# Peptides against a protein of PDB entry 6EJA, part 14

Target 1, 276 residues: chain A of PDB entry 6EJA
Amino acid sequence: VEYMPANPVRIAFVLVVHGRASRQLQRMFKAIYHKDHFYYIHVDKRSNYLHRQVLQVSRQYSNVRVTPWRMATIWGGASLLSTYLQSMRDLLEMTDWPWDFFINLSAADYPIRTNDQLVAFLSRYRDMNFLKSHGRDNARFIRKQGLDRLFLECDAHMWRLGDRRIPEGIAVDGGSDWFLLNRRFVEYVTFSTDDLVTKMKQFYSYTLLPAESFFHTVLENSPHCDTMVDNNLRITNWNRKLGCKCQYKHIVDWCGCSPNDFKPQDFHRFQQTARP

## One batch from the design tools (peptide; aimed at target 1 H134 W254)

Design b1_p12_2_s4 (made by RFdiffusion4, then SolubleMPNN; from b1_p12_2, 6 letters changed)
Fold by OpenDDE base, seed 2:
Structure b1_p12_2_s4 (fold): chain B 276 residues (1-276), chain A 12 residues (1-12)
Amino acid sequence: as target 1 above (276 residues)
Amino acid sequence: EPYEGHDGRGDL
């Protein structure tokens, strides 16, 4: 018998999509759609055809909205964090959408649980935040992530400008850029004016792949630090043989790995992977 | 064993 919570959490799913990923988006949407959740979709400013398609979907479902603003995003760009932060603000201002959790998704990452299992789990742990750490040496992580380097997003490129220091007194952490954040923490990140949030927003505006580290770092150094769970309840399609070919050096002044988008034939992996 | 992050290198 599956556990049914008395007060089930409602999830705001944020999707950031671009290019010609209409088929992938449709598959993902069908897989994650539920009437009790909310879906907020950002379409890259340059992806007009995709935007039109997404708008059509949003007109069919009352719990699906498209961002009225659109950013031109690139792989590894700092603007991705801006996209998430603005989306969070928008979602908090939507008083008619009483969501409890913020969850971002891409075609390279899926929840490993069914909707019922996910809702049951999050309803039990509604006061927690789920961020998966890198699981390696932190100093190595900082170095390999380029967190000690200053980047500028300009002209659809992440320019490496030089070296920088990690802010003093901050315990840096990171890993997956796929997370599950409760509303309370999202409110903190969005509206807090404390030194931590202010400094980290500034710091990560010049960071490569900032979403992999920003929320981890803010959470762990915040008054909400005790709410962290080192698990994002995701399966990420890592195939480093394919994803670690420095294929984005033309976009960013760094050599990084990228996960691969899930394909229909990959869905069987969801049942094969057991995570608590 | 899988690990998280882009885990890159600074070399160009």
Scores: peptide ipSAE 0.347, ipTM 0.871, DockQ to the pose 0.539
OpenDDE base, seeds 1, 3, 4, 5: peptide ipSAE 0.086, 0.153, 0.167, 0.275; ipTM 0.782, 0.797, 0.808, 0.847

Design b1_p12_3 (made by RFdiffusion4)
Pose (drawn by RFdiffusion4):
Structure b1_p12_3 (pose): chain A 276 residues (1-276), chain P 12 residues (1-12)
Amino acid sequence: as target 1 above (276 residues)
Amino acid sequence: SYEQTYSGDGEP
């Protein structure tokens, strides 16, 4: 990631944010901002204070826009995938924004490498998609994720309605819902009317945690399957002993886990050279 | 070492 690219990638950052931490969001935005990238910010419908603060930012910079539509993106809600898919369509239709990669971030994410290094890395691998699979037993993953269950999002709640079959003829996969997708794959997901994309959009409209498997499943079974890199370029601070308390039991008909917050003792983890 | 990559933790 040391070289200087002659044709650097321009990145569309989609920030899906909620809560009250506007100053922290502004600090992270400062760290990732470059005049040649683009920023498209979705603020949870329930976070009006944060939305007003985000509007000030978008009014200041030409390469920053806010989604005019806003969803209540509850934990594990089917609406998160809807949010990503609509943002991808919006971004592809913005012809004045010639972006090459799609990167999703939350208000709790931070960069651990400089923008120069990120651009250099992605410029070398511009035809790849970066998604992290669970890599372990797939039947256990389907069960733990509730992918063989039917869910419905209404009234800001995920209702478990019954069982369903895993469709035949495709391999189902999943893992992290944080990823980097290139423009060509995003176009395929958005505009393709082939049997895979159409049926997966239907299947995942009634799915818990849809973003943790929809893009994996579509990519692995699509004509772009040979572009997958099993690495999302993220460090996620999972600590099961603390983060799996079924804490979202009142929002979803299921038990879930969330990553822990980093502390100072974790700083050495951001210097690992094992994987990008 | 393996590290978890997903959020679901099964039925209650």

Design b1_p12_3_s1 (made by RFdiffusion4, then SolubleMPNN; from b1_p12_3, 4 letters changed)
Fold by OpenDDE base, seed 4:
Structure b1_p12_3_s1 (fold): chain B 276 residues (1-276), chain A 12 residues (1-12)
Amino acid sequence: as target 1 above (276 residues)
Amino acid sequence: EYEETFHGDGEP
């Protein structure tokens, strides 16, 4: 028996896609599409073929839109955060799309719950924000992420320029770059002019993998800090032993990892992850 | 049991 909320939340799904993975995107889209939700798709500036395909989809569904602006993003690039921030602003300005939650998705990360379950859950906890933290040594996270290093995204590369200090009084956190944010917090991030948001936007504009830390850090240091839930309600097959090969050195002056595709033997982990 | 769930992997 699934709980049916009286006022079900509506979700703005933000998809940041690139390459030629039209079929994969189509499969994902079909898996997550619902008439009551909204889909805002950013296609990398360099992915013209995919852009054309996505435009075709957007013309078929009134609740699917494509960003009129397109960024050329790279792995770990600060521009990814810019993409999210701009998409958030756009979505807030779309008065005809009354969304309650912002959810970013990739083809590799599927929501744990069915649509009904997800909606029921979020409707019950509509005042909460769901961000998955690393959950261990924060100093290690900072070191691994290079948060104490200054990066500049330029010429399709993340250049490491030197060391930097984390702003005084800020408790840095982070983890997964997949999150579920309520509209209120998105509004805060988008329109607040307080010192926290201003400083963090500046700080993270020179940050590697900013989406894995920006929203966590802003939330936890904001007046909305009590809305933090350490869960992103999705499954990602992290196996750093397999996925960490420093394979992005050609793009960024840093080592990085990738999540892995799920294998049948990984199925047992679903139950452990599929909890609120 | 624990797996890091972020992409960064330190200085090369």
Scores: peptide ipSAE 0.475, ipTM 0.923, DockQ to the pose 0.835
OpenDDE base, seeds 1, 2, 3, 5: peptide ipSAE 0.463, 0.463, 0.474, 0.473; ipTM 0.919, 0.919, 0.923, 0.922

Design b1_p12_3_s2 (made by RFdiffusion4, then SolubleMPNN; from b1_p12_3, 7 letters changed)
Fold by OpenDDE base, seed 5:
Structure b1_p12_3_s2 (fold): chain B 276 residues (1-276), chain A 12 residues (1-12)
Amino acid sequence: as target 1 above (276 residues)
Amino acid sequence: SYEESFHGNGDL
């Protein structure tokens, strides 16, 4: 349902970019840019050319900023979660950016709604958090994600150190690493000193693919658990048949898959009602 | 049809 909200939500879009994906970034930026939203872009520490390009964009738009810190992230690395968490803290400290929702984006995962539709929807459900779960056997998810394994990110590699236990009393969940989180929950994740947040931050600092599980797990075990919606309002360019070849075994001591970036000819998918 | 939409794919 689309309506004109009296108090429309404002979105902080967080983009984590690397390599030479300038064209893809430009297309995505053009597709999602609106003067009423905010854009916080992290460029991989190794991508200096891209960083210079993004800085030029940030100088042209008052609602676009680039992280002053830069991490060297790897596929499946725990540092990706660190990037999001630090970005969240930064965004909360930006008092001149009154955002209501945190939304991460990539070229492989786009919102299925127009800006007006998205804003209308989120304005209606501004107290909710949108995370898509795997939707099947949780034990299978844990096993396939390696959540019961201890990983260490070091020297651009995710080293598997051994087995570990899932903390007692914690209901683990996960799925898509593309989500829509309201400011209140982001504040909780950022500033809470309760046992849950503290333990989960520690636990996930040694976790493979942490962004696919951390926020789900924290939310579902938190006082905010009733705010979860099992929908991230995204369409992801998944082709698991072609994308699951353990192609990252040189980076991580685990088998992984990857979706593909959307191409211009794929944009018709944004109007589809279902994820691939 | 259903497709697993997460990156993990098990042990090597």
Scores: peptide ipSAE 0.497, ipTM 0.926, DockQ to the pose 0.811
OpenDDE base, seeds 1, 2, 3, 4: peptide ipSAE 0.478, 0.489, 0.415, 0.489; ipTM 0.923, 0.925, 0.898, 0.925

Design b1_p12_3_s3 (made by RFdiffusion4, then SolubleMPNN; from b1_p12_3, 6 letters changed)
Fold by OpenDDE base, seed 5:
Structure b1_p12_3_s3 (fold): chain B 276 residues (1-276), chain A 12 residues (1-12)
Amino acid sequence: as target 1 above (276 residues)
Amino acid sequence: SYEESFHGDGDL
């Protein structure tokens, strides 16, 4: 349902970019840019050329900023979660950016709604958090993700150190690492000192693919658990048959998959199809 | 049809 909200939500889009994906970034940026939203871009520490390009963009738009800190992230690395958490803290400290929702984006996962539709929808459900779960056997998810394994990110590698236990009393969940989180929940994750947030931050600092599970798990076990919606309003270019070749074993001591970036000819999907 | 939409694919 689309309507003109009296108090439209404003979105903080967080982009984590690396390599030489300048064209893809430009296309995505053009597709999602609106003067009423905010854009916070992290460029991988190793991607200096891309960083210079993004800085040029940020100088042209008052609602676009680049992280002053930069991490060298790897596929499946715990540092990706650190990147999101630090970005969340930064965004909360930006008092001149009154955002209502945190949304991360990549070229492989796009919102299925137009800006107006998205804003209308989120304005109606501004108290909700949108995370897509795996939707199947949770034990299988845990096994596939290696959540019962201890990992250490060091020297651009995710080292598997051994087995570990899922903390008692914690209902683990996860799925898509593309989500829409309201400011209230982001504040909770950022500033709460309760046992849940403290333990989960520690737990996930040694976790493979942490962004696919951390926010789900924290939310579902938190006082905000009733705000979860099992839908991230995204379409992801998954082709698991082709994308699961254990191609990251040189980076992580685990097998993994990857979706493909959307191509220009794929953009018609955003308004016509739902997430598979 | 359903497709697993997470990156993990099990042990080596």
Scores: peptide ipSAE 0.491, ipTM 0.925, DockQ to the pose 0.827
OpenDDE base, seeds 1, 2, 3, 4: peptide ipSAE 0.468, 0.486, 0.486, 0.483; ipTM 0.918, 0.923, 0.925, 0.922

Design b1_p12_3_s4 (made by RFdiffusion4, then SolubleMPNN; from b1_p12_3, 5 letters changed)
Fold by OpenDDE base, seed 3:
Structure b1_p12_3_s4 (fold): chain B 276 residues (1-276), chain A 12 residues (1-12)
Amino acid sequence: as target 1 above (276 residues)
Amino acid sequence: EYEETFHGDGEL
């Protein structure tokens, strides 16, 4: 028997999109859309065609909005974290959108639950935060991610400036940049003025692939650390043998990988799979 | 078997 929550959680889905993949976005949107949730879409500053298309969609649904600000983002850029942080602030300021969870999505990482299952699950665990860790050697993660290196995003490039130290007393963690964060933690990240949040925001403003580590690190070193669940309820088609070709060296002074994208139709298939 | 599931792949 499926759990039916008395007070079902409402989700703010944040989509960061770029390029001209309007049809793909439309298909994805249709696959994840529900009237009880909220959708906040950021379109890359350079993707004007896509922006126009997304605006058209947003005008058709009262629970879909497009960011009035737009950033020019690059693979691995620190600006991606800025995008998420600003979207979080915006969403917290939208008093007419009573969301309980923040969830980001891409075509490469689909939720493995149906809407009802996801809502039921999150309603049961509404005080938890879901971040997937790399789950192995943290030193290797740091090396691979270049967390001990200083990067500057400038002129659509991530410049490696030199070495840096991991902040003293901070337990760095990370892994997937797809997460499910409860409103309370988002409020903490957005509005806290404590030393942890302040210094981590500064640290990660010079970090490559910041979204894969920032929220993990902040959460695990915060007073909310006991809310950590090492699961993002996603299926991602990682195949590093195929996806790791150092294909981003033209825009970042680092080697990187990409997961294989799923098709929107795969979403329904994955919704039938068991929780990992 | 374990596979790394993050984007970073080390120094150039």
Scores: peptide ipSAE 0.515, ipTM 0.934, DockQ to the pose 0.815
OpenDDE base, seeds 1, 2, 4, 5: peptide ipSAE 0.504, 0.513, 0.514, 0.511; ipTM 0.931, 0.932, 0.932, 0.931; seed 5 fails the geometry check

Design b1_p12_4 (made by RFdiffusion4)
Pose (drawn by RFdiffusion4):
Formats: structure tokens, C-alpha cells, sequence
Structure b1_p12_4 (pose): chain A 276 residues (1-276), chain P 12 residues (1-12)
């Protein structure tokens, strides 16, 4: 990531944010901002204070826009995938924004490498997609995710309605819902009317945590399957002893886990050279 | 590792 690219990638950051931490969001935005990238910010419908603050930012910079539509993106909600898919369509239709990669971030994410290094890395691998699979037993993943269960999002709640079959003829996969996707794959997901994309959009409209498997499943079974890199370029601070308390039991008909917050004792983890 | 995805979740 030390070299200087002659044709650097321009990145579309999609920020899906909620809550009250506007100053922290501004600090992270400062760290990732470059005049040649683009920023498309979705603020949860329920977070009006944060939305007003985000509007000030978008009014200041030409390469920053806010989604005019806003969803109540509850934990594990089917609406998160809807949010990504609509943002991808919007971004592809913005012809004045010639972006090469799609990167999703939350208000709780931070960069651990400089923009120069990120651009250099992605410029070398511009035809690749970066998704992290669970890599373990797939039947256990399907069960623990509830992918063989039917869910419906209404009234800001995920209702478990019954069982369903895993469709035959495709491999189902999943893992992290944080990823980096190139423009060519995003176009395929958005505009393709082939049997895979159409049926997966229907299947995942009624799926818990859809973003943790929709893009994996579509990519692995699509003509772009040979572009997958099993690495999302993220460090996620999982600690199961603390983060799996079924804490979302009142929002979804299921038990879930979330990553822990980093502390000072974790700083050495951001210096690992094992994987990018 | 810091790069692994852990399988988790379950019924109520």
C-alpha cells in the first residue's frame, strides 16, 4: 500500500448512522474525507437531531449528500438491506459521481489506515469484492442466523412468522454485513433481472439480518463469483462473553450479538500485519 | 482471530 497509483479509485462511502454522537461522527468524517471521494449519508428516521447536524455537513461540501428517504433501521431489520439496495440505485444514477467502490460505515466505525493507503490498495484490486464469510459449519450458520425462518418487519419490530425452506440449487453463505463492493458488482445487483438476483431480493425481504448473507449468497452464485476475496478489510471487536446477552429480544423475535467497544488496551490490534 | 467471523444467535 506504499505505491502511488496513476489511476486512483474514487470511493462512495455510504454512512448508515443513528443516535446522538454527532461530534464523533464529524471526527470520523474528518478522518475519511477526501475531495475526490463521495459521501452519501443515511440517518435513521428516528434520529432527527443527528439528521439536522448531518445536513449542515452536506450543505458545506459538494461531494456530500444525504438520503432524502430515511428508514427506521432497527437491529437485524430487513430494512437495512432495503437501505443499502436503494442507496446503491441512487448512487448508480448519480452520473456526476464516477465512483469505483462502495464502502458502508456506521457512526461507530473508524479508519485504521490512511486514505492514501486505502486508495492504493483498492486501486490494485479494483476488480475484487471484499466480503468476510463465517468460514465454519454452514448448517450451524443457517440455524444461528435464523435463515430458515420467515420474518416480517412491521411497527419497528422483526416478527418471526414460521419456518421456510432454503432454496435448492444455490449455495447459501454469509458472515459480516460490512464490506467493500466494486461498481460492476453493484450494477449487477441493482439492475440484473436474472433468476438469482430476482429471487434473492424476494427471499431477503423477509429475512433477519439480511445484509449478513444476501451479498455473499448473490456474489458466490453469480457470474462474479471469481471476484470474491474472503476478507472485508475490517477488524470487528467481537467478545461473545459480553456481547451475546440477547439484548435485542424486545426488537426482534430472536437473540443476537453485537461487537464491543474498543478500549486503549486494544491499540496494538490496529497494527497487525497479518491481513489487510 | 481478530479477522474471524463468529457464528452466533438463537431462539428465545
Amino acid sequence: as target 1 above (276 residues)
Amino acid sequence: SDYDYPIHGGEL

Design b1_p12_4_s1 (made by RFdiffusion4, then SolubleMPNN; from b1_p12_4, 4 letters changed)
Fold by OpenDDE base, seed 5:
Structure b1_p12_4_s1 (fold): chain B 276 residues (1-276), chain A 12 residues (1-12)
Amino acid sequence: as target 1 above (276 residues)
Amino acid sequence: SDYDVEITGGDL
């Protein structure tokens, strides 16, 4: 028996895509599309063919829009967070799109629930924010993520400039860069002028892999801290043996890992996965 | 969750 909410939440799905993800995007879009939700797609500045394709799709569906601005994003770049933050602002300014949750997606991280299950769940917990933490030693996390290092994104590279301090009084956290955020928290992040949001936006503009830590850290140190749920309802195709080879040293002055993209043959796993 | 959450960051 599945709960059917009287006032179902509506979701703003945000997709950040580039040229090599064309097929994955099509699969993802078909899998998650619903007439009651909203889809906001950012296409990398360098992916013009994909942009034209996505624009064509957006013209066919009234609940699909493409960002009028486009960034040239790199792996681990601070610009990814900028992309999310600007998308959040745009979505909040779209008064004709009454969304309740912000969800980012890629082909490497799928929701483990059907649309009906997801909507039912989020409708029940509409006041909560879903961010999955690393769940390990925080000091180690800081070191591994390079949070105590200052980075500058320039010329398609993340330059490590030196050491820095974590701001005093801030409890840093992080983990998955795939999250489910309610509109209220997105409003706070977007429009708050308090010291926390202001300082964290500045801090993370010089941070490697900022999306894996920014929202966690802001939420946990904010007046909304009691709304955090340590779960993002995702499955990720991690294979550390394949994905942890420092393959991005040419882009960033740091070593990192990446998950593998899901393939069509992997889709059956989504149906077999139990709820977290 | 049946899946362990892993972080992206590594080392220098």
Scores: peptide ipSAE 0.106, ipTM 0.739, DockQ to the pose 0.564
OpenDDE base, seeds 1, 2, 3, 4: peptide ipSAE 0.074, 0.099, 0.057, 0.069; ipTM 0.722, 0.736, 0.716, 0.710; seeds 2, 3 fail the geometry check

Design b1_p12_4_s2 (made by RFdiffusion4, then SolubleMPNN; from b1_p12_4, 5 letters changed)
Fold by OpenDDE base, seed 1:
Parts: C-alpha cells; sequence; structure tokens
Structure b1_p12_4_s2 (fold): chain B 276 residues (1-276), chain A 12 residues (1-12)
C-alpha cells in the first residue's frame, strides 16, 4: 500500500467507447473504478446496445455518468476533439464532482501505475500537465499527421480538401492522444477567450487526429507552458507491422496506425488496488 | 524517456 497524501487528488476519467465490446468495457471499468474518482462515459451515437449497457452501470454508481449527447465518432475525426472539449465543459459544470485531473482512457492505452501510486504522484504534481510528445523531427510530424492539410468531417468521413498554413507564431507539438490534464488547464481550454485558444479550436476543427496535438500545442503556447511534463504515465502496445496497414483509408483521406488492445490480464496494476 | 510514443499519422 502506497502512502496516501493528506489532500489526495480526485480524477475525472473520461471514456470514449464504441462498438460491441461490452465485456471489455466492463472489465476495464471494474479495474479502474474507485469511489473517490469520477467517470464520465461517452458512447458512440451508433452504439445503441452499448449505450444501454453503460446507462445501466451509471445508475448503479453515483460517481458514474453518461453523456446525454452522443457523437458519431470516426478514426481520426475532428469530432473526437469536440467530444473531449464538450466533456470537459460538462465536467466543469458539475459542481458536485470536485475533480482535480482529467484523464482519458481507451483499451489501447493504459496507465502503468496502481491507483494509489497514481493518486500519490498526481497529488505531488497537481499543478502539472502530462502530455507525451512525439520526440522526433517536428516538420516530419506535421507532414505525417497532415497538419498542413485541411480536413472536413462529414458523413462519417474525413475529407481532405486541400493544403493549409500552420498559424504563424504557433509552436506546433503533439504525440499521444492520451493525457493527464489538471483542472486549471482544462478551465483555461474551456473558457479562455484569448486568441490562442480561439484560433486553435478553429484550426483543429478541420484537423485529422486532433487530440494528438491540440492540447500539446495549446499548452506549450499558453501562459501555462511551464506546467508541461513530457510523460503521460502510460504504456501502449504499439506494433507498427500489424497496426500500420492504412486500414482506415475508407474512413479518412489519410493513412494511419493503431495500437493493439490490451488484454484483461493487463489490468492487474489496477485490480490490486482497493475498491469500494 | 521511459515512454516512447509512435505517431499515428501517415500520408497516403
Amino acid sequence: as target 1 above (276 residues)
Amino acid sequence: SLYDVEITGGDL
């Protein structure tokens, strides 16, 4: 058992789920659930059966809620960022949920720390934001991500419309779309009316894979830039040989990769922690 | 870094 701080942080876990992986979601939920945290779940608009199941779960736990709105998300779609941004707004408006950190999760990217370790760590660094950068040539990153291309999400497809310019004076960065953001930064992203946030929201509304670079870019160009930590405290099962087959070409006018899903046994780090 | 991240994007 890890040392628990006097004022432990409380985490808002945001889950964006789709498909028919009800059992997988149930396993993940059981693994990460704790009475002191909060869980906000978005179910894809097309996943009605899953939505019904998630609703049933939410009725059993006071700290679990489901988004009343639902988007039809696609791989690489700009709507994913919209989903996160709206979720952030919702969570900030939930005055009865005093969360300190925003953490998104998927079946393909999991925290490697136990709950106690995670809470202890974040409680110590509660003023920091954890975003993992690509750590390579930035020009290459821009090209590979298609950030210099204009995309439009329409009819469940990401249409490439043409070329565009990266806004001047903006240092673009990105990497993992799995992050840990403190409440203060989330408030800034959600409610700031400065030129940076306004322009970046507009820019990324026409961006492929926006969540992989939006928060990085906003943070690093904001007054909160000194809170950046180049780590998302996660492990991802990447296998490019298996995951990079341009399998999403039918959905987006671009190619991309996807990590492998974690198996149930990979949840051992969370399962060994205390539960209600 | 303990956590290396591979970027998702790739051109057509």
Scores: peptide ipSAE 0.064, ipTM 0.722, DockQ to the pose 0.528
OpenDDE base, seeds 2, 3, 4, 5: peptide ipSAE 0.018, 0.036, 0.071, 0.017; ipTM 0.583, 0.679, 0.720, 0.576; seeds 4, 5 fail the geometry check

Design b1_p12_4_s3 (made by RFdiffusion4, then SolubleMPNN; from b1_p12_4 with Y5V P6E H8T)
Fold by OpenDDE base, seed 4:
Structure b1_p12_4_s3 (fold): chain B 276 residues (1-276), chain A 12 residues (1-12)
Amino acid sequence: as target 1 above (276 residues)
Amino acid sequence: SDYDVEITGGEL
């Protein structure tokens, strides 16, 4: 029996999907769907068939919407952050969707809690933000992520233009690009005009894999820094032996790793018992 | 509990 909060949080799930993830999307959606939450789905501009499928789903559920805008995203592209930021703005402008948390998901990263557990947990910690850090040497992280390099997303490619400096006074952090952010922080990121948010949005518009660092960095350097929890309440099937083959060189001037998708049967298991 | 998180990026 799980604790049932008197004022349970409602979650805005944001899914950024492309055509190759049709089956995974279906599985994920079925696994995470609940009538009390909200689902905002961005379909890659190039994935028209998937878009049509998702639109059909959105017509069946009042709490499922599809972004009216669509971006052509690439691995590691700065446009992914743009997608999240725009979706955050959209969600904040949806006055009929009173969500409390923003959560992004993919087929390679599953929540470790059931809906009831997740809601109970987030309801208890509704003022916190859950971002998992890399847990390693920060200098190494910067190098590995290419944060000291300037990238330009153009023509479906991330072009490495040269070196750059990290802004002074900013403590850079990052890790998982899967996070749980409370509405308050999302509002801050979306609407703040302070120097931090302004500079970081600019900085990360030329950043590779921006979602793995932007929110961490902004949060930790913001007035909301005390709300950070180094946990994203999910597990990722990392296998670097298999996933680190520099398989993205054709689209980015950098190397990267990719997690392995979980099998459908794994998700249910993970909801009950989270593995370390 | 904390989970180890691997980073995506790798130097070229």
Scores: peptide ipSAE 0.137, ipTM 0.755, DockQ to the pose 0.543
OpenDDE base, seeds 1, 2, 3, 5: peptide ipSAE 0.062, 0.059, 0.116, 0.118; ipTM 0.719, 0.714, 0.755, 0.748; seeds 1, 2, 3 fail the geometry check

Design b1_p12_5 (made by RFdiffusion4)
Pose (drawn by RFdiffusion4):
Structure b1_p12_5 (pose): chain A 276 residues (1-276), chain P 12 residues (1-12)
Amino acid sequence: as target 1 above (276 residues)
Amino acid sequence: SDYEFPIYGGEL
């Protein structure tokens, strides 16, 4: 990531944010901002204070826009995938924004390498997609994710309605819902009317935690399957002893886990050279 | 280990 690219990638950051931490969001935005990238910010419908603060930012910079539509993106809700898919369509239709990669971030994410290094890395691998699979037993993954269950999002709640079959003829996969996708794959997901994309959009409209498997499943079974890199370029601070308390039991008909917050003792983790 | 995705979840 030390070289200087002659044709650097321009990145579309999609920020899906909620809550009250506007100053922290502004600090992270400062760290990732570059005049040649683009920023498209979705603020949860329920976070009006944060939305007003985000509007000030978008009014200041030409390469920053806010989604005019806003969803109540509850934990594990089917609406998160709807949010990504609509943002991808919007971004592809913005012809004045010639972006090469799609990167999703939350208000709790932070960069651990400089923008120069990120651009250099992605410029070398511009035809790749970066998704992290669970890599373990797939039947256990399907069960633990509830992918063989039917869910419906209404009234800001995920209702479990019954069982369903895993469709035949495709491999189902999943893992992290943080990723980096290139423009060519985003176009395929958005505009393709082939049997895979159409049916997976239907299947995942009624799925818990859809973003943790929709893009994996579509990519692995699509003509772009040979572009997958099993690495999302993220460090996620999982600690199961603390983060799996079924804490979302009142929002979803299921038990879930979330990553822990980093502390000072974790700083050395950001310096690992094992994987990008 | 920092780059692993854990399988989690379950019924109530």

Design b1_p12_5_s1 (made by RFdiffusion4, then SolubleMPNN; from b1_p12_5, 5 letters changed)
Fold by OpenDDE base, seed 4:
Structure b1_p12_5_s1 (fold): chain B 276 residues (1-276), chain A 12 residues (1-12)
Amino acid sequence: as target 1 above (276 residues)
Amino acid sequence: DLYEVPITGGDL
């Protein structure tokens, strides 16, 4: 029997999807859909067929919306962060959607809890933010992520323009680009005009894989730093042997790894056990 | 429930 909170949190799920993930998206959506939550779906600008499909879904459910704007995102592109930031703003402006947590998902990641478990957990820790750090040497992380390099997203490519310095006084952190953020922190990120948020938005607009570091870094250097929990409550199908082949050189001036798609048969176990 | 998360980035 799972604990049922008196004031259960409501979740805004943000899905950033592209055409190649149609099957995975369907599985993900079916797995995470609940009437009490909200689903905001961004479909890549190039994925028109998927967009039409998602629009059809959105018309069937009042708590499912599709972004009226669409970006052409690329692997590692700064535009991914822009997508999240804009979606956050949109969600905050949707007064009819009283969400408490922001959760991003892709076809490659699944929550490790059932809805009831997730809601119970987040309701208990509604003031916390869940960001999973890399758990390695930070200097290595910076190098591997290219945080000390300047990138420009242009013409569907991430161009490496040169070297840069990390702003002084900023403790950089990062890891998983999948996170659970409470509304308060999302509000801070979205509307704060302080030096931290302003500088970091600028900095990360020229950053490769920005979502893997931006929110971590902002949170840890913000007045909300004490709300960080080093856990993202999800599993990712990582297989470095298969996923780390520098397969994105054609679109970015960098190498990286990618998670593997989950198989349908794997999904059922995700709700019961956390990945060690 | 804590585990090390692989990072995406890699040196070129």
Scores: peptide ipSAE 0.051, ipTM 0.711, DockQ to the pose 0.556
OpenDDE base, seeds 1, 2, 3, 5: peptide ipSAE 0.027, 0.033, 0.036, 0.048; ipTM 0.684, 0.714, 0.702, 0.726; seed 2 fails the geometry check

